Peptides against a protein of PDB entry 4CIC. Designs and how they scored, part 51

Target 1, 148 residues: chain A of PDB entry 4CIC
Amino acid sequence: KVSTKGHYGVQAMFDLAQHFGEGPVSLKSIAERQGLSEPYLEQLIAVLRKAGLVKSVRGAQGGYILAREPRDIKVGDIIRVLEGPIAPVESVSQDDPEHSLKFDFSVTKSVWEKVKKSIEEVLDSITLADMLKDAEEAQMAQGYMYYI
Target 2, 147 residues: chain B of PDB entry 4CIC
Amino acid sequence: KVSTKGHYGVQAMFDLAQHFGEGPVSLKSIAERQGLSEPYLEQLIAVLRKAGLVKSVRGAQGGYILAREPRDIKVGDIIRVLEGPIAPVESVSQDDPEHSLKFDFSVTKSVWEKVKKSIEEVLDSITLADMLKDAEEAQMAQGYMYY

## One batch from the design tools (peptide; made by RFdiffusion4, then SolubleMPNN)

Design b2_p14_1_s1 (from b2_p14_1, 5 letters changed)
Fold by OpenDDE base, seed 4:
Structure b2_p14_1_s1 (fold): chain B 148 residues (1-148), chain C 147 residues (1-147), chain A 14 residues (1-14)
Amino acid sequence: as target 1 above (148 residues)
Amino acid sequence: as target 2 above (147 residues)
Amino acid sequence: GIGGAAITLAPGPL
């Protein structure tokens, strides 16, 4: 499972993508629209800003913007920033060296590497621009269903 | 990440696949070969047995066998039995209904469904027989590097 | 049934 951090990070980045070109968005407005706590969102935005995916704007209408266009931000970029490298298996804690070290069975490792590669390919194939397009298509489809 | 339970469950099932046709394997021998504790392996095997992936054999040479041929057991079947449905996102705890319910944003959900489908396709494309073949090919490749 | 956490993408704590 993508952690709560990765999940909410993608939601917050998607909210910023929906407002891209409208100017800075306040953390309060993102939190209200995404159902997030402001303190939790501040932590996510701090990480995303440090990674250069988000910019802070100062002033009376201060807030946050995407640091790049929605087409130049992959979902995989957001996940790697928030969660680090996509690892399909928990590294057995370094703390039990006797049991962990012996049977990194190359074959079981190859299964998890195949899973990792597949996840990476999917997440790197989806941009925030693709998500915006999917949202517009879903809204149009709902609109048509109310007119029939 | 696949949980420790899923990871060790695939290792234990692969060990049983390597011994398929040789008769029942003791939990002790699996635990020793896979670097697992016997009590932890007993819990995994109990779940796998209840799901019909493993059979217990009684007698002086009692132990466990695969309930099906290695070609008829997908890695996805093992993971679903041990961990449940492949869910790419943690379900936000049912305990906070006010925040969790409103913004199941269909678009973010669609991203996770694409990830889920991709993981399912990979795990359902790999059988224990494929893993046996990959192990044999790896052993042959190592053998040729020593000549 | 306790929905077991399937494949998580989060790094476990180091």
Scores: peptide ipSAE 0.146, ipTM 0.808, DockQ to the pose 0.428; fails the geometry check
Fold by OpenDDE base, seed 1:
Structure b2_p14_1_s1 (fold): chain B 148 residues (1-148), chain C 147 residues (1-147), chain A 14 residues (1-14)
Amino acid sequence: as target 1 above (148 residues)
Amino acid sequence: as target 2 above (147 residues)
Amino acid sequence: GIGGAAITLAPGPL
């Protein structure tokens, strides 16, 4: 599972992508639109800001913006910032060196490395711009379904 | 992360694949080779047996065998049996229908569905026979590095 | 039934 942190982080970044070029959005407005608690969102945004994915704008119309264009932010970038490296299996603590046949660990590890690579490839293939496009296409499809 | 249950389940099934055709292996021997606790392995094997991936052989030389050939058991089959369907994100409880813009949920959900599909494709592309082959190739490569 | 999700991307909190 992507953690709640990763999931809501992608939602918050997607909200910022939808408003990209419109100026800074308040955390309150993001929280309201995305159904997130403001305090939780503040923690997410602080991490995303520190990682250089989000910028804080100061002033009366202050808030947050994407630090890069939506096309230049991958879902994988957001997940790595919030959760760290994708680990499909817990690192079994290296602590019991003696009895475990080292070979079986290597082959099972290779399965999980293949899974990791596949997840990374998918998440790195999806940008916030791709998500915006998918949202527009979904809205258009709904619009057409109501007019038929 | 694959749960400890999924991880050790794949290890135990791989151990059974390595001994496929040699007859039944004891849980003790699997536990010793794989560095697993026997009681934990017994629980895993019970689930795998109930799902028809493992057979119990009774008698003095009793133990467990794969219920199917290694080529007919995918890693995805083992994971689904032990952990259920691959869910890349927790099902956010559907409970707050009112205020959340339905659209944002749909697009983010589609990302996780793509991740799910990718994981399933990988796990369903790897059989226990593929793992056996990878192990043989790794052993051969080590053998050649020592000569 | 423990609807355990098979694969979590995040390191679950230990």
Scores: peptide ipSAE 0.151, ipTM 0.806, DockQ to the pose 0.465; fails the geometry check
Fold by OpenDDE base, seed 5:
Structure b2_p14_1_s1 (fold): chain B 148 residues (1-148), chain C 147 residues (1-147), chain A 14 residues (1-14)
Amino acid sequence: as target 1 above (148 residues)
Amino acid sequence: as target 2 above (147 residues)
Amino acid sequence: GIGGAAITLAPGPL
């Protein structure tokens, strides 16, 4: 499972993508739209800003913007910033060096590395621009269902 | 992450695959090989047995065997039995129906469904027989490095 | 170090 932190981080970044080019968005407005507590969103945005995915804008209408275009931000970039490296298995602490099972551990490890690679490929194949396009296509499809 | 339960479940099932055709394996022997506590392994094996992936054999040399051939058990089958359906995101309880976010939730949900599908495809593409083959190939490769 | 591995397949404890 993507943690609540990763999930809400992608939602907050997608909200900023929907408003890209409209100027800075307040944390309050993102929190209200995304159903997030403002204090929790502040923590997420602080991490995303420190990683250079988000910029803070100062002024009377201050807030946050994407630091890059939506096409230049992958979902994988957001997840890596918020959660760190994708690890398919909890690192069972390798603290027991004595068990001769280095080989069986190698084969089971290869399964989890295949899962990791697959997750990374998917998350790195999806940009915020792809998500915007999917949202537009879904809106158009719903609009056509109301005219029939 | 695959939970510790899923991880150790795959290890225990792989141990049973390595001994497939040799007769029943004791939980003690699996626990000693796989570095697991015997009580924890008993809980895993009970779930795997209830799902029909493992059989209990009675007798003086009683223990456990795979219920199917290694080629007929996917890693995905083991994970689904131990952890349930692969869910890439915690189901944020849909308990707040009032927020107009159905649309944004739809697009973000589609990302996680793509991740789910990708994980399922990988885990369903790997059998215990594939893992046995990978182990044999790795043993052969190490054997050639020592000569 | 933020060694929190991102994607857990198990339902976290509620």
Scores: peptide ipSAE 0.151, ipTM 0.815, DockQ to the pose 0.135; fails the geometry check
Fold by OpenDDE base, seed 3:
Structure b2_p14_1_s1 (fold): chain B 148 residues (1-148), chain C 147 residues (1-147), chain A 14 residues (1-14)
Amino acid sequence: as target 1 above (148 residues)
Amino acid sequence: as target 2 above (147 residues)
Amino acid sequence: GIGGAAITLAPGPL
């Protein structure tokens, strides 16, 4: 599963993409629109800011903006920042040496590496700009259903 | 992450595939070869047996066998049996109705559905027979490095 | 429990 952190991180970044070029948005406004707790969103935004995906703007109309254009931010970039490297299998923590039955069976590992690669390829093929386009297309399709 | 259950379930099924046609293998022998606790393996095998992927053989030489040929068992079948449907995002449990933040944003959902489909396609493209072949090729490649 | 999702990208709880 994409963690709640990754999922909500993508939602928060998508909200910032929808407001890209309109100026800084407050965490409160993002939290309200995305249905996130403001404290949880603060933690996500702090990580995203540290990674250089988001910028903080100070002042009375302060808040957050995307640090790059939506086309220059992949979903994979957001996930890697929030969750780290995509790992299909739990790394059995190296830290318990006694029960480290490291049957890293090369063959079973290769299955999970194939899964990893497929996930990475999908997430790296989708930008925030692609998501904006998909949202516009969906909104247009709904608009047509209300006018018929 | 594939859960420890899914990961070790694939390992246990692969061990049974390596012994396919040799007769029943004991849980103890699988546990020793795969580095699993026998009680944990018993739980996995119970689920796999109930799903019809594994058969129990009774007797002095009793144990477990694959219920089908290795070519007829996909990695995806093992994962679905052990872990259920592949879900890329944690289903925010429907059980907190107040904080059921209703923004199933269709667009973000579509991203996770694409990820799900990609994972399913990969796992459904790999059989236990493919894994056996990959193991033989790897063993041959190691054998050639020692000569 | 019923809702075990198979492949999680994040560590499920132990």
Scores: peptide ipSAE 0.150, ipTM 0.808, DockQ to the pose 0.376; fails the geometry check

Design b2_p14_1_s2 (from b2_p14_1, 6 letters changed)
Fold by OpenDDE base, seed 1:
Structure b2_p14_1_s2 (fold): chain B 148 residues (1-148), chain C 147 residues (1-147), chain A 14 residues (1-14)
Amino acid sequence: as target 1 above (148 residues)
Amino acid sequence: as target 2 above (147 residues)
Amino acid sequence: GIGGPAITLVSGPL
């Protein structure tokens, strides 16, 4: 499972993508829209800012913006920043020397590496721009459902 | 992360696949080879048996066997039995009515559904027979590195 | 049923 941190981090980055080009967004407004506590969001934004995915704007209209265009930010980039490397299994400490069958460990490891690669490929195939498009398409579909 | 339970469950099922056709394997021998405690392995095997992936053989040469051929058991089948449905995120309880933005929730959910589908496709594309083949290939490659 | 999350993508701290 993506942690709550990864999940809410993607949601907060998506909120910033929806407001991209409108200027700086306050943490308060993101927190209100996303149902997050401001202190929790501050921690997420601090990590995302340090990683160069978000910029802080100072002043009376201060807040946060995406550091790149939505098309240049992958979901995988957000997850790697918040969670670190995608690890589908805990590294069973290779250091238990009593695991006589080093071979079985290598084969099971290859399964998890295939899973890792597949997850990375999916998360790296989805940009914030793709998410914006999916949002617009779903909004249009709902709009049509109210007129039928 | 696949839990320790899922990981060791796949490892135990792979051990049974390596001995497929040789007759019943004792839990002790699996535990010794896989570096697992017998009590922990008993719990895993009980779940796998109840799901019909493993059979218990009674008698002096009693133990466990795969219930199907290695080609007919996917890694995904083992994981679903041990862990339940593959869930890439905790189901954020849809029931928090205060999440005013039902829409953003739907888009983020679609990302995780894509991840879920991809994981399922990978785990369902790998059989215990594929793992046996990968093991044989790796053993041959190591053999060539020593000569 | 211990329906633990099968795939916890938590990078544990190294």
Scores: peptide ipSAE 0.123, ipTM 0.808, DockQ to the pose 0.468; fails the geometry check
Fold by OpenDDE base, seed 5:
Structure b2_p14_1_s2 (fold): chain B 148 residues (1-148), chain C 147 residues (1-147), chain A 14 residues (1-14)
Amino acid sequence: as target 1 above (148 residues)
Amino acid sequence: as target 2 above (147 residues)
Amino acid sequence: GIGGPAITLVSGPL
């Protein structure tokens, strides 16, 4: 599972993408729309801001914006910032290198590396712009179901 | 991350695959080779046995065997038995269906479904027989580095 | 008992 941190981080970044070009969005408004606690969202936004994915805007209409266009932010970028490197398994701390059959560890490791690569490829293939497009297409499809 | 349970479950099943056709393997010998605690391995094997991936053999040379050939056991089968369904995100308990913008939840969910599908495809593409082959190839490659 | 963690494809914290 993507952690709650990664999941809600993508959700908060997607909310900022939906408002891209409309100006700064308040954390309160993101929290309300996305069903997040404001204190939890503050922690996520602090990490995302430090990584340069989000920018704080000061003023009476202050808040947060995407620091890059939605097309220039991959889901993989958000996950790597919040979660770190995609690791399919816990790195079994190599604390006991002596007794582990080095060989069996290599084959099982290769399985998890294949999983890692596949996840990275998927997450790096999806941008916030792709998510916006998918949202628009689904809204249009719902709109057509009400008129038929 | 695959849980420790999934990871060690694949490792234990791979040990049984390496001994496939040689007869029953004791839990003690698997635990020693794989660096697992015997009590933890007993719990894993109990689940794998209940799922029909492992068979218990009785007798003085009793132990465990794969219940199927290594080619008929996918890594995905082992993981699903030990971990349940591959879920890229915690199912946010749909406990508050009213206030969540159903639509935004649908798009983010679709991302995780794509991730799920990709993981399932990888894990279902790798059998214990593929792992045995990869082990043999790597042993041969190491053997050639010593000459 | 809370079912074992589903394949948590999260990078655990380092």
Scores: peptide ipSAE 0.130, ipTM 0.815, DockQ to the pose 0.448; fails the geometry check
Fold by OpenDDE base, seed 4:
Structure b2_p14_1_s2 (fold): chain B 148 residues (1-148), chain C 147 residues (1-147), chain A 14 residues (1-14)
Amino acid sequence: as target 1 above (148 residues)
Amino acid sequence: as target 2 above (147 residues)
Amino acid sequence: GIGGPAITLVSGPL
């Protein structure tokens, strides 16, 4: 699973993408629209800002913006920043190196590497612009269902 | 990440696949060959047995066997038995239904569904027989480096 | 419990 951190990080970045070009968005407004606690969102935004995915704007209408266009931010970029490298298995804690090292059976490792590659390919194929397009298409489809 | 349970469950099932057709394997021998504690392996095998992936054989040479041929057991089948359904995001705990329900934003959900589908396709494309073949190819490649 | 979520993409502690 993508952790709660990765999940909510993608939601917060998608909210910023929906407001891209409208100017800075307040953390409060993102938190309200995404159902997140403002303190939790502040921690996520701090990480995303340090990674150069988000910019802070100062002033009376201050807040946050995407640091790049939605088309230039992959879901994979957000996940790597928040979660680190995609690891399909838990790292067996280094605390028992004698037992842990012997049974990284090359074959089981290859299964997890195939899973990793597949996840990376999917997450790197989806941009925030693709998510915006999918949202517009979903809204149009709902609009058509109310007219039938 | 596949949990330690899923990871070690695939290792234990692969060990049983390597001995398929040789008769019952003792939990002790699997534990020794896979670097697992015997009590932990017993818990894994109990789940796999209840799911019909493993059979218990009784007697002086008793132990466990695969319940199906290695080609008829997908890695995805093992993971679903041990871990449950492949879910690419943590289920937001049902404990705050009012906030959690509103923000299953259809678009973010679609991203995770694409990830889920991709993982399922990979895990369902790999059988224990494919893993046996990959192991044989790896051993042959090592054998050629010593000449 | 059997119903826990399967694939946890969590970076282990560094």
Scores: peptide ipSAE 0.122, ipTM 0.811, DockQ to the pose 0.481; fails the geometry check
Fold by OpenDDE base, seed 3:
Structure b2_p14_1_s2 (fold): chain B 148 residues (1-148), chain C 147 residues (1-147), chain A 14 residues (1-14)
Amino acid sequence: as target 1 above (148 residues)
Amino acid sequence: as target 2 above (147 residues)
Amino acid sequence: GIGGPAITLVSGPL
């Protein structure tokens, strides 16, 4: 499972992508649209800002913007910033060297590394721009259903 | 993360695959080789047995065997039995229908569905027989480094 | 329990 942190981080970044070029978005407005608590969103935005994915704009109409164009931000970049490296299994702390036959550990590890790579490839293949396009296509499809 | 349960379940099933055709393996011997607590392994094996992935053999040399050949057991089958369906995100309980703009939820959901599918494809592409082969290849490679 | 999600991608803190 992508944690709630990763999931909501992608939602918040996608909300900022939808408003990209329109100026700063308030945390309150993101929280309201995305169904997030404002305090939780503040924590996410602080991490995303520190990673250089978002910028804070000061002033009466202050808030946050994407630090890059939506096409230049991968879902994988957001997940790595919020969650760290994609780990398919909990790192069995290498700290108990005594009992694990090292070999069985290597083969099972290779399975999880294949899973990791597969997840990374998917998440690195999807940009916020791709998500915006998918959103526009879905809105058009819904709009056609209301006109029939 | 595959939970510790899924990870250790794959290890225990792989241990049984390594001994496939040699007869029943005791839980104690699996626990010792895999660095697992015997009580934890008993819980895993109980689930795997109920799912028909392992069989219990009774007697003085009793224990467990794979219920199928290693080639007929996917890693994905083990994970689904132990963990249930692969879910890339926690199901945000659909219980608060009021405030989420349904649309943003759909696009983010599609990302996680792509991740799910990718994980399922990987785990369903790997059998216990593939893992045995990878183990043999790695043992041979280590053997060649010692000569 | 029967029905827990299989793969939890959680970065555990060390």
Scores: peptide ipSAE 0.128, ipTM 0.806, DockQ to the pose 0.485; fails the geometry check

Design b2_p14_1_s3 (from b2_p14_1, 6 letters changed)
Fold by OpenDDE base, seed 1:
Structure b2_p14_1_s3 (fold): chain B 148 residues (1-148), chain C 147 residues (1-147), chain A 14 residues (1-14)
Amino acid sequence: as target 1 above (148 residues)
Amino acid sequence: as target 2 above (147 residues)
Amino acid sequence: GIGGPMITLADGPL
């Protein structure tokens, strides 16, 4: 499972992508649209800003913007920033170093590395621009369904 | 993350695959080889047995065997049995139904569905036979590094 | 522990 943090981070970044070029968006506006708590969104945005995915605009019409064009931000970039490196397996906690260390079965590790690579490839293949396009296509499809 | 349960389940099933055709393997022997607690392995094996991936053999030389050939057991089958359906996103726990329900942003869901599909495809492409082959290749490669 | 993105394949927390 992408953590709630990763999921909501992608939602917040997607909201900023939808408003890209319209100027800065308030955290309140993003929170309202995405069904997120404003304090939680503040934490996400702080991390995303520190990573250079989001910019803060100051002033009376201040808020947040994407730091790059939607096409230049991958979902994988957002996930790596919020959650760290994509890991398909729990690193067995360090609690019993003697037993856990010996049977890092290279073969089972290779399975999880294959899974990791596949996840990375998918998340790195999807940009915020791709998500915008998918949203437009979905909206058009809904629009056509209401006209039939 | 594949849960510790899924990970150890794959290890235990792989151990049984390595012994496939040699007869029943004791849980103790699997636990010792895989560095697992025997009680934890008993729980895993019980689930795997119920799902028809493992068979219990009774008797003085009793133990467990794969219920199918290693080529007929996918890693995805093991994971689905132990963990349930491959879900790339936490289902936001039911605690706040009103806010969580509205913005199931179809687009963000589609991203996670793509991730899910990718994980499923990978895990369903890897059999225990593939893992056995990978182990043999790794052992051969190590053998060549020692010469 | 560096809680990397846990992708749990099941209904449990990733």
Scores: peptide ipSAE 0.075, ipTM 0.790, DockQ to the pose 0.151; fails the geometry check
Fold by OpenDDE base, seed 3:
Structure b2_p14_1_s3 (fold): chain B 148 residues (1-148), chain C 147 residues (1-147), chain A 14 residues (1-14)
Amino acid sequence: as target 1 above (148 residues)
Amino acid sequence: as target 2 above (147 residues)
Amino acid sequence: GIGGPMITLADGPL
């Protein structure tokens, strides 16, 4: 599973993408729209800012903006920043060396590497701009259902 | 991450595939070859047996066998039996209904559905027979490096 | 036990 951290990180970045070019958005406004706690969002934004995906703007109309255009931010970039490298198998933590994964047979490892590659390819194929387009298409489709 | 349960379940099923047609293998022998604890393997095998992927054979040469040919068992079948449906996002547990669930925005959900589909396609494209073939090819390649 | 979520990108808590 993408962790709640990855999931909410993508939601927060998508909210910033929807407001891209409109100026800074407050964390409060993102939290309200995305159904996130403001303290949790602060932690996510701090990581995303440190990674250079988000910029903070100071002032009375201060808040956060995307540091790059939505087309220049992949979902895979957000996930790697928040969760680290996509690992398809839990690394059995090094803490129990006696029963640990000594026999990661090359064949079983290759299965997980194929899964990893497939996930990376999907997440790297989707930009925040693609998500914006999908949202517009979905809103247009819903708009047509309310007029029928 | 595929859980340790899924990972070790695939290893145990692959060990049974390597011995397919040779008769029953003991849990002890699988545990030794795959670096698993025997009690943990017993739990995995119990689930796999209940799902009809493994059969138990009784007797002095008793143990476990694959219930079907290696070509008729996908990695995806093993994973679904051990872990359930492939879910790319943690379902935020229902226990806090006020904050968590309301805005699964259709667009973010679609990203995770694409991830799910890609994982399912990969795992359903690999059989235990494909894994056996890959192991034979790897052993042949290693054999040529020693000559 | 509730089957742990499949592919967790982060080490979810056990």
Scores: peptide ipSAE 0.049, ipTM 0.787, DockQ to the pose 0.423; fails the geometry check
Fold by OpenDDE base, seed 2:
Structure b2_p14_1_s3 (fold): chain B 148 residues (1-148), chain C 147 residues (1-147), chain A 14 residues (1-14)
Amino acid sequence: as target 1 above (148 residues)
Amino acid sequence: as target 2 above (147 residues)
Amino acid sequence: GIGGPMITLADGPL
């Protein structure tokens, strides 16, 4: 599973994308809209800020903004920042020296590398702009369903 | 990550595939070849047997065999048996009643559904026979590098 | 922070 951290990180970044160009958004308002605890969101935003995906704006109307346009932020970028490299399997810590059976599990490793690549390709194919478009299309579809 | 259970389950099934047609393999021999603890392997094999991917053979030369040919066992079948359905995100336990904000995260959900589908397609595209072939090709490539 | 693997196939917290 994408960790709760990755999931909520994408939600928080999507919220910032929905408000892109409207100015700084408070963590409180993101937390309220996304159903996140504010302390948890602070931790996520701190990581995202350090990675240069989010900017902090200071002042009375301070908060956070996307550091780049929604089209320039992939879901894969968010996930890599929050989770690190997509690893489909725990590296069995090679540190058990007795299980240093150099069984070249190259074949099993190749399966997981194929999974990794597939996930990376999907996550790198989706931008925050694509997510905004999908949200707009979903809202329009709902709007049409209420008028019929 | 694929859990250690999924990883070692695929290794154990691959070992059984390498010995397919040679008769029953002991858990001890699989554990030794795959660098697995025998008790952990017993748990994995019990699940795989219950799912009908592995058969137990009784007797002095008893052990385990694949229940189907390597071509008829997908990596996805092994993973589904060991891990259950591929879930790309932890279901945030909807059990926090205060966070019952029915925000239709349909958009974020759709991202994870795309990831799920992609993983399923990959794992369902790889059989134990494909893994055997990849192992043979790797062994041949190593053999040609030494000559 | 358990820099756990991004994608667990299991329902477990990784």
Scores: peptide ipSAE 0.078, ipTM 0.799, DockQ to the pose 0.161; fails the geometry check
Fold by OpenDDE base, seed 4:
Structure b2_p14_1_s3 (fold): chain B 148 residues (1-148), chain C 147 residues (1-147), chain A 14 residues (1-14)
Amino acid sequence: as target 1 above (148 residues)
Amino acid sequence: as target 2 above (147 residues)
Amino acid sequence: GIGGPMITLADGPL
């Protein structure tokens, strides 16, 4: 499972992509549209800003913008910034000395590496621009269902 | 991350696959080989048994066996039994009323469904028999590095 | 149902 942090981070970045080229968006407006708490979104945006995915704009109409075009931001880039490297197995905390026999048997490890690679390939194949396109196609499909 | 439960469940099932056809294996011997606590393994085996992936054999040489051949057990089957459906996103617990606006905006949901599908395809493509073959190939490769 | 997070990309808290 992508953590709540990764999930909401992708939602917030997608909201910024929908407003790309329209100027800075307030955290309040993102929070309202995406159903997020403003304090939680502030923490996410701070991380995304530090990673250079988001820029802060100052002024009376200040807020946030994408630091790159939607086509130049992969979902995988957002996830790596928020959650770190995609790890398919929970790190057994080193602190249980009886479970310290991490017989990470090479074969079971290879299964998880295959899962990791597959997740990385999917997340690196999807840009914010692809998500925008999928949103437009979904809106068009809904529009056609009301006219039939 | 696959939970510790899923990870150790796959290890325990793989140990049973390595001994398939040799008769019942004791939980103690599995625990020792896989570096697991016996009480934790007992809980995993109880779930796997209830799901019909493992059988209990009674007697002086009692223990556990795979309920199916290694080729008929996918890693995905083990994971679904231990962890439930592969969900790529943490289920936001329904109990936070402020976060109740699950605007599960169809587009972000579609990203996670693509991830889910990809994970399912990988885990359903790997059987315990494939894992046995990979283990044999790895042992052969180690044997050749010592000559 | 103990549907714990199947794939947490972060070190989950304890």
Scores: peptide ipSAE 0.046, ipTM 0.791, DockQ to the pose 0.401; fails the geometry check

